# Peptides against a protein of PDB entry 6FRK: the designs that were tried, part 314

Target 1, 411 residues: chain A of PDB entry 6FRK
Amino acid sequence: NEEVLNAMLKEVCTALLEADVNIKLVKQLRENVKSAIDLEEMASGLNKRKMIQHAVFKELVKLVDPGVKAWTPTKGKQNVIMFVGLQGSGKTTTCSKLAYYYQRKGWKTCLICADTFRAGAFDQLKQNATKARIPFYGSYTEMDPVIIASEGVEKFKNENFEIIIVDTSGRHKQEDSLFEEMLQVANAIQPDNIVYVMDASIGQACEAQAKAFKDKVDVASVIVTKLDGHAKGGGALSAVAATKSPIIFIGTGEHIDDFEPFKTQPFISKLLGMGDIEGLIDKVNELKLDDNEALIEKLKHGQFTLRDMYEQFQNIMKMGPFSQILGMIPGFGTDFMSKGNEQESMARLKKLMTIMDSMNDQELDSTDGAKVFSKQPGRIQRVARGSGVSTRDVQELLTQYTKFAQMVKKM

## One batch from the design tools (peptide; made by RFdiffusion4, then SolubleMPNN)

Design b2_p30_3_s2 (from b2_p30_3, 18 letters changed)
Fold by OpenDDE base, seed 2:
Structure b2_p30_3_s2 (fold): chain B 411 residues (1-411), chain A 30 residues (1-30)
Amino acid sequence: as target 1 above (411 residues)
Amino acid sequence: SRIDELVKQYEQILKAAELGEEELKKALEE
């Protein structure tokens, strides 16, 4: 039993190290998992693998939880959020994503560019802000970030903005001058929250960088960027451990919508290659599935029609980037997350819907749509002609429907 | 096929909507 446990823990530890989890955290996790596993219960024929996986999962949850409640903005108040992080961390893009997130939630949001060091920083922020219709402030002439930040914060406070995001200079190296500048900005604007933006792709360097920022400025929140399908999420654990601050959001791409609230369970599931089932559930629940009570009831009765499938394709299309949904499902590897595959998948769904638009109510509302078409093959030819597709394309749709309907009947 | 994968995904989504997270985890482990 102990040998099996040690072998499985070795595999998990290897996978975590390969995911850029800090070696100290992996060692601690290994010890905590060993202490949490009752070896006597493992002897009783319980699935040893499931028990170890559960113990690992539980200890990873604890590593991502700093035991500190995330700061949240107060509605109707002026909330100043200062961003800090290295150059190339995605800080400027993340400022725009966060502003857009709050704007979509009905907050009066604005952006301040206090990055005077990087040529074109203000132009980049201005471009992003203008595209998102977010008010912005910055200067082409003022070189003191303290002045820009102070003037911008004062301006937007006077205009009753609720979310005031301040982007600061990032440098390539830990330079004392950068930290002094950040401290001067923080002292001048008195931010309600300081957000450290971390690039997940920097791996083992995450801890040292996060610690260097926390030692100089009062980091209260972490945002992890570049958690695209190929990015190793293990650096996030290192950032939480070093900053003792919660991850509040993750960036999942370059688009302004590639930004989501951080959820511990989904993140760890993804880190372990188990997928993000919880985030999938939440995205599905954010789709007004209240209108789908009738669908859920039908599914419980093993009833699934072509119309039900059509409505579901509409819902999938409303969920946004299909790549984000795919990456949340266990066993859908990172290769499915390529942008090219998403457009093709959406085009294919749209094609299937176009075929279904040429079906009649009797065909759409049949509990055995495939049998309706099999009994009267002339229906396939009608639908094919009506939708401008081959009879083979209609047969492929019916085959997919049949597979789905058979699975629903087994539920 | 990619469609079969989409269908499987959709089934998991539907199961997730019907089954509490714990029940879905159990159902995906079976």
Scores: peptide ipSAE 0.000, ipTM 0.290, DockQ to the pose 0.047; fails the geometry check
Fold by OpenDDE base, seed 3:
Structure b2_p30_3_s2 (fold): chain B 411 residues (1-411), chain A 30 residues (1-30)
Amino acid sequence: as target 1 above (411 residues)
Amino acid sequence: SRIDELVKQYEQILKAAELGEEELKKALEE
């Protein structure tokens, strides 16, 4: 029994190390799991694997819990949120994502660019903010981040903004001058929350980086970015351990909507390669796919139209990057959609939808859409001209539809 | 094809959505 336990723990520890979990935390986890497993209960014929997995899961859940309640903004108050983190951590993008998240929830949200170090920082923030229709403040001429932050915070306080997000300078390396600047900004604006943004892809460096920020500024929240890539997020455990601060959100891609509240259980499930079924359910529920009872009923009856396919493509597009959805399904590894493949896949879906936008109701609602087009080839030419594509592109869509409709008939 | 993969994936999502949260939890516990 002890040999089996040790072998299984070795496999789990290896997987956690491959998931960028800090070696010290993995060692501690191993000892905690060994102490939590009753070897006598393991003798009683219980699935030893499930028991070890449960014990590992429970200990990982404890590692992401700093024992500190996450800061939450107060409605009808002016909440100042300062962002800190290195350049390339996704900090600036995350500011825009957080602003967009709160805006979508009906918060009066704004962005301040206090990054004077990086050329074009304000232009980047302005572009992101404008695209999201988020009010922004910054300067092209002021070089003191304290002045910009103070003026921006004062302006937006006077305009009764509820969420005031301040993006600060990030350098490629930890420098004393960066930390001094962050401290000066923090002292000037007196933020209600300081958010440390960390790139999950830095692996074992997460602990040292997170600690360096916490030792200089009063980090109260963590956001982990780049969890769409090969990084399984094990570095997030290191960030929590080092900052003693909760993870409040995760960045799961490059899109402004690739941002979600941190949930402990789904995150640990994903870290262990169990998938994020809770996040999948939440995304399904957010899409009101339950209102597609009519579609589910049609699918159960083996009926699938071009309109049904169009609606499915709309749903996929509303779910955000397909890689995120797939990464939530157990057994679909993160490798299934490389980043370059996602934008191309979305562009392809959009192209297919544009072709279908040139179809008529008879073509869209036909239970045998491919046969409608095969019987009257002039329809293909009409749709091709209407959508600005080749007749070959329309035929390719119809071929794909036919394959899908055949799959649905086999369900 | 990449679309055939997207389709299969969507079918799995739909099938998962049909599984009530409790059934999905049970299917994960199995």
Scores: peptide ipSAE 0.005, ipTM 0.274, DockQ to the pose 0.052; fails the geometry check
Fold by OpenDDE base, seed 5:
Structure b2_p30_3_s2 (fold): chain B 411 residues (1-411), chain A 30 residues (1-30)
Amino acid sequence: as target 1 above (411 residues)
Amino acid sequence: SRIDELVKQYEQILKAAELGEEELKKALEE
């Protein structure tokens, strides 16, 4: 029993390390999971796999919870939000995404560019703000970020703005001069919230970077960027652990709408490769795709058909930013998105739908579509001929469907 | 990709858990 548990935990630990989860957190998780598993209950013939999975999931959920309530802006108040983070973290883009998010929710939102270090920082912010119709402030001539931030905050306070976002200078390396500048800006404007922006792609460096910011400024929130298919997101756990601050939003692409509130359960599910069915459901509900209540109810009952997969693909094609949505679908791994542009990904999805258009109702509505095809191989050949694809392409679709259906049965 | 690798690792973990159930069944039958 203990040897089997240790072997399984070794594999989990390997997966988490490959997910860019910090080595210290992985070690702690291993010990916590060992302590949470009753070996006697495991001996009683319970699905040991499900028990360990649940224990791992529960401990990962705890790692994303800093035990601190996320700051939220107060309606009718002037809320000053200061952004901090390294250059290339997506900080400036994230300022615009957050401003747009609040603007769409009916908040009077504005942007301040206090990045005097990077040439063209103000032009970039101005371009993004203008596209989103967000009021902005900055200077082409003032070099002191404290003056720019103070003047901009005062201006927008006097104009009764509710959300005042301040973008600061980022550097490639941790330099004492950067941290001193951030502290001077923070002291001058007295922000209601300091947001650390972290790039998910930096992996094991997340802990040390997040800690360095927290040690200098009172980071109260984290935003994780570049959670587009390639980033495993394990670095987010490190940022929470180091900053003791909640993740409030995630950036999932380059578009201004590629920004969503952080949800713990979907994020951990995705990190474990279980997919983000909850996030998919939420995104589908946000799009007012009314026809999805029946799909949600089937998913809750662990039922998933080829027709249900087809309907999900139709919904995905309607949702716009294709990169985000495919990464939320179980078994549509990031390889689906990594190998092509958004148009190629759409073309692949359309190909899969064309294969399913050649299936009959018995095949589409079966709760075990793969078994229907395995029992009668002539069905694969019929579908392949009908859709103009190889028998291999049909088998690959059925393999993907089987992975999905197994994930849905395990939720 | 990294998530496919995680899914694959998770599938491996799950497969090892199943193998561990078979090994445990064998060890309980001894």
Scores: peptide ipSAE 0.000, ipTM 0.227, DockQ to the pose 0.014; fails the geometry check
Fold by OpenDDE base, seed 1:
Structure b2_p30_3_s2 (fold): chain B 411 residues (1-411), chain A 30 residues (1-30)
Amino acid sequence: as target 1 above (411 residues)
Amino acid sequence: SRIDELVKQYEQILKAAELGEEELKKALEE
């Protein structure tokens, strides 16, 4: 039993390390999981995999919860939100996304550009703000970010704005001058919330970066960016551990609406490669797609055909950034998205659809499409020839279909 | 449109996957 536990924990730890979870957190999680698992229950023939997955899931929930209540803006008050983070973290884009999020909720929202270090920072913010119809402030001539931030905050306070977002200078490296400037800005404007923006793609560097910011500036909230289908999100756990601050939002793409409130359960499910079914349902419900009743009924009965899968691939291609949607589908997220860029993932999906275009109605509409092909191997050769692919490519598609259909049958 | 039918089928897979996640959550809470 202990050998089986250790083997399964090794697989989970490997997957978490591949997901950019900090090695110290993975070690701690492994120890906590070992202490939480009853070895006697594992001996009783219970699904050892489910028990370990449950224990891992519970420990990941604890790692993403700092035990501190997230700050929320007060309606009818002037809420000053200061953004801090490294250059390239997506900080400026995230300021615009947060402003747009509150504006869509009926908050009187504005943006201040206090980035005097980056050439064209104000033009970039102005372009984003104008496109989103968000009021903005900045200077082309003032070089002191404290003056710009103070004047902008005062202006928008006098105009009775409810959400006042201040973008600050980002540096390429942790420089003491950056932290001093951030502290001077924070002291001048007295923000109600300081948001650290972190890029999820920096992996193992997340802890050291997040800690350096927290040690110099009173970070109260974290926003994690670039949580598209390629970002594994493990760096988010490192940010929470280092800052002891909650993740309040995530940036999921390049569009201004690729921004959502942080949800613990969907995030951990995605991190474990279980998919983000809740986020996908929310996104699909936002698309106001009326006639989903027939497929829900099929899946409730554990039925999933190759045609149903083809139809899903067509939907994925239509729903926007392909990386986001594939990352939300159980069994496709980790294996399909981990290898290549969004264009390569789209090309792979188109290839799978082209293979299915060479299938007949009997193959597509079978409740066990893989068994139809296994019983008559000549079908694989026909489909391979018809689609211009190898028999291996058809077998890989059938293997993916089988994994998904087995998951649907276990639901 | 054929697109609307496909999107409808996807929401259904998602909702059934939600049911499976809820069952997985329930099986994780038991």
Scores: peptide ipSAE 0.007, ipTM 0.290, DockQ to the pose 0.030; fails the geometry check

Design b2_p30_3_s3 (from b2_p30_3, 17 letters changed)
Fold by OpenDDE base, seed 3:
Structure b2_p30_3_s3 (fold): chain B 411 residues (1-411), chain A 30 residues (1-30)
Amino acid sequence: as target 1 above (411 residues)
Amino acid sequence: DRIDDLVKQFQQMLEAAEKGSELLKKALEE
């Protein structure tokens, strides 16, 4: 029994190391799991594998719990959130994602660019903020991040903003000058929360990086980015251990919506390669996929309308990036959709939906929508004019629909 | 080519949504 336990623990430890879990944490987990497993209970014919998996899961849950309650913004107050992290961590993008998250929740949110070191930092923030319709502050001429941060915070406080996010400079390397700048900014604006943004893809470097930031500034929250890639997020455990701060959000892609509140159980399940069943459940419940039974029935009957296609595009758009959904299903690799193709695919779906928004119910609900348009070419011209697209774009949509309808008939 | 890729992606989306729904139904019944 002990040999079997040791063999299984070796496999789990290998998988955790491959998931970028710090070697010290893996060793500690191994010891804790060994101490928690009653070998006598294992003798009683219980599925040894399930017991070990449960014990591992329980110990991983403890590793992501710093024992500190996450900071939460107070409604009707001015909450200053300072972001810290290296360049390339996704910090600036994460500022925009967090701002957008709170804005969608009905918070009066704004962004401040206090990154004076990186050329085009303010332009990038401005582009992201403008796209999301988030108010922003920054300077093209002021080089002192303390001045920009202070002025921006004061401005938005006076305008009664509830969420004031300050993006700071990120260097490519941990430099004393960066840490001093961060400390000066923090002292000047007195943030209610300091968020450390960490790239999950840095693997074993997560501990040392997270510690370096925590040793210089009072990090109270962690956001882990790039969990859509090959990184299984094991570095997040190292960040929690080093910062003693909770993970509050995760970044799961490059899109502004590729951002979710951190949930311990789904995260650990994903880390173990069990999939995010809870996140899948939540997303499916959010989609009101009760309408999917009707679709599945229609699909089983080989019926597929332009409306059915539209509804599916809406569902896909509501689910967010399909790569995230697939990454929630056990046994689907995260690599199923390449990142660059996802935004383009979403833009294409949105364009197709915009064309369909100019169709009438007769066109949308026809079991042979393409034939309706082929019989009356004037419909194509009407839809094209209504959606502001070319007649060719409408024909391309109808061609796509026809391909889908043919695929559905083969199912 | 790009249309065929989109069609394939959408088919994969439908299949994944179906599998996801079945997995969900099972997970909600447990």
Scores: peptide ipSAE 0.010, ipTM 0.302, DockQ to the pose 0.172
Fold by OpenDDE base, seed 5:
Structure b2_p30_3_s3 (fold): chain B 411 residues (1-411), chain A 30 residues (1-30)
Amino acid sequence: as target 1 above (411 residues)
Amino acid sequence: DRIDDLVKQFQQMLEAAEKGSELLKKALEE
């Protein structure tokens, strides 16, 4: 029994190391799992594999729980959130994602660019903020991040903003000058929360980096980025252990919507390769699959409208990156959709939806939408003008719709 | 049982959406 336990623990430890879990944490987990498993209960014919998996899962859940309550913004107050992290961690993009998340929740949100070190940092933030319609502050001329941060925070406080996000300079290396600058900014603006942004793809370096930030500034929250990649996110465990701070959000792609609240259970399930059954269920429930019964019934009757296609595109877009959904299903590897094709596919879907937003109810609800447009070519020109696309783009959409509608009629 | 049914329904929907998306992808690649 002990030999079987040791063999299974060796396999689990190997899988965790391949998932970028820190070797010290893997060793500690192995010891904790050994101490938690009663060898006598294993003798009773219980599925030894399931018992070990459950014990491993329970210990991993403890590793992502720092025992500290996550900071949450207070409604009707001015909440200052300072971002810190290395260059290339996705910090600036994550500031925009967090701002957009709170804006969508009905918070009065703004962004401040206090990155004076990186050329084009303010332009990047401005572009992201403008696309999301988020108010922003920064300077092209001021070189002191303390001045920019202080002025921006004061401005947005006076304008009664509820969420004030401050992006700071990132560097490639842990330099004392970076940490001193971060400390000066933190002292000047007195943030309610300091968020450390970590790239999941840096693997074993996560612990040392996270610790270096925590030793210099009062990191209270962690955000993990690039979890859409091959990185299983094992470095996140190292960040929690080093910072003693909760993971509050994860970045799961390059889109502004590729950002979600951290959930412990789904994350650990994914880390173990068990799939994210809970996140799958949540996504399934969010999709209101009950509305799909009406669609399935229409499909069974060979009826498919442009509106039905639009609703399907909305459902696909609500599901988020299809790679993330597939990665939630046990046995579907993260490799199923190449990263580049997904953003392009989502952009294409969004373009198609924008074309359909310029259609009228008669066009959308017709059982033969293509025939409605073929009978009155002036409709194509109207839709093209309304959506800002070519008449060819509308014809391509109608051709695609016709292919789908014909396929549905053959089902 | 309910989770298995939801997973099956979702797999069926995913298979339908994959068939739909693969057909969309094929229709977008043609």
Scores: peptide ipSAE 0.005, ipTM 0.331, DockQ to the pose 0.019
Fold by OpenDDE base, seed 4:
Structure b2_p30_3_s3 (fold): chain B 411 residues (1-411), chain A 30 residues (1-30)
Amino acid sequence: as target 1 above (411 residues)
Amino acid sequence: DRIDDLVKQFQQMLEAAEKGSELLKKALEE
């Protein structure tokens, strides 16, 4: 039993190391798991693998919890949020994502570009902010980030903004000059929260980087980016350990909506390669797929109509970026759908829905929709004309429907 | 074929998600 435990723990430790979890944390976790597992309970026929996984999961949850409550903005107050992080961490993109998140929640949100070091930083922020309809401040002429940050914060406080996000300069390396600049900005604007943005793909370097920021600036929150890549986010554990600060959000892609509040359970599940099943279900449930149970029941009974297919396409369209959904599923890598293929796939789905919008209730609700069209070919021509497509496109849709309906009947 | 594969994958995903959620809920309730 101890040999089996040690073998399974070795596999888990290897997987955690491959997920960029710091070697010291992995060693400590291994010891804690060994101490938490009662070998006598393992003898009682319980699935030893499940017990080990549960013990590992519980210890990883503790590593993500710094024991400090995350800062939250106060409604009706001016909340100043300063962003810090290295160049290439996704800091600037994350500022826009956070601003957009709060704006969608009904907060009066704005962005300040205090990055004077990078050429085109303000243009990039302005472009992102304009696309998202987020108010912004910055300068093309002022070179002192302290002046820009102070003026921007004062302006937006006077305009009664509730969320004031300040993006700062990022450097490629830990430079004393960067930390001095960050400290000067922080002292000038007196932020309510300082957010460290970390790239999940930097792996074992996360601890040293996070510590260097915390030693110079009072980091109170962490955001982890690029969790849409091959990085499983194990470096996030190192950042929490080094900063003693909670992860508040994660970046899950390049789109402005590829941003979500940090949830411990889904994150650890994904880290262990179990997928974000809970987050997938939450997303599916948030879609108020009121008819998902009814659809699943119909599918179980081998019933599938063109309306059921339409509703499924609506559901897929409502779920947002299909890449995010796929990335929540165990064994579906982020590379499964290139972004170009996703937009094309969504355009194709929308075209199919447009064809079905030209169908009548008798056609949509028929348990044998393909047979309805085959018996009266004039229906194909009507639908084709109504949707502005070829009769071939309608026939292709019906062929696809027939394949689905046959697959559902075999289920 | 790709849309068929996508929807098939989506259905398999939903089923896997349901099964996985039940497994996770059971694992969290214990």
Scores: peptide ipSAE 0.011, ipTM 0.289, DockQ to the pose 0.052
Fold by OpenDDE base, seed 1:
Structure b2_p30_3_s3 (fold): chain B 411 residues (1-411), chain A 30 residues (1-30)
Amino acid sequence: as target 1 above (411 residues)
Amino acid sequence: DRIDDLVKQFQQMLEAAEKGSELLKKALEE
């Protein structure tokens, strides 16, 4: 029984290390799991695998909970949120995502660019803010981030903004000068919350980086970025352990909407490769796939049109990166679509939709779309010309549609 | 149950779209 337990724990520990969980945390978790498992209950014929998985899950839940309540903004007050983190962590993008999140919730939100170190930082923030229709402040001439941050905070306080987000300079290395600048900015603006932005893809370096920030600046919240299916997020556990601060949000892609409140259970489930059923349900509900009840009824009756295929491609595109959707389904590994294959797959989907945009309603709504085109080859040439593709590309689409329609008839 | 069936149907459609995309990839590489 102890040998079986040790073998199963070794597999779990290997999977956690492959998920970028810090080796010290994995060792501690292994000891805690061993202490929590009753070996006598394991002998009684209980599913040993399920029991170990449950014990591991409970210990991982404890590792993401720092025992500190997350800061939340107060409605009708001026809430100053300062962002800190390394260059390339996604800090500037995350500022825009958080601002957009609160704006969509009906908060009066603004952005301040206090990054004077990176050339074009203000232009990037301005571009992102303008696209999202978020008010912004910064300077092309002022080089002191303390002055920019102070003036921007004062301006937006006087204009009765509720959420004031300050983006700071990120550096490539842990330089003392960066931490001194962050401390000077923090002292000048007196933020209500300091958010550390961490890149999940840095793996085992997460602990040392998170600790270095916490030792210099009073980090109160963590945001984890680049959880787009490649990073399993094990570094997030290291950030929580080092900062003793809760994860408040996660960034799940490059789009401004690829940003969600942190949920412990879905995160740990995804980390263990169990999928994110709750997130899948939430995403399915957000897509208003209830408007597809008519499509589901058609599919149940073995009916599938080119329009139905087009609507499905639109739904897939609205769901975001295909790897994220697949990574939410239990048993589909996060690695099922490499990023390269995903962009290529999305480009192909968009090409197929562009071909279908050149079809008429009679072609799109036919229960035998392929036969409509086969009876009148001039339709293929018209669609090819309208979409700027070859007649072969249109024939390939019709072949794919026919394969899909045959699968739907077998369902 | 309905959501699980919808997810399963969507998963089957996604697998079919992916297989279709792979088949389209193979057909475009031919």
Scores: peptide ipSAE 0.009, ipTM 0.339, DockQ to the pose 0.020

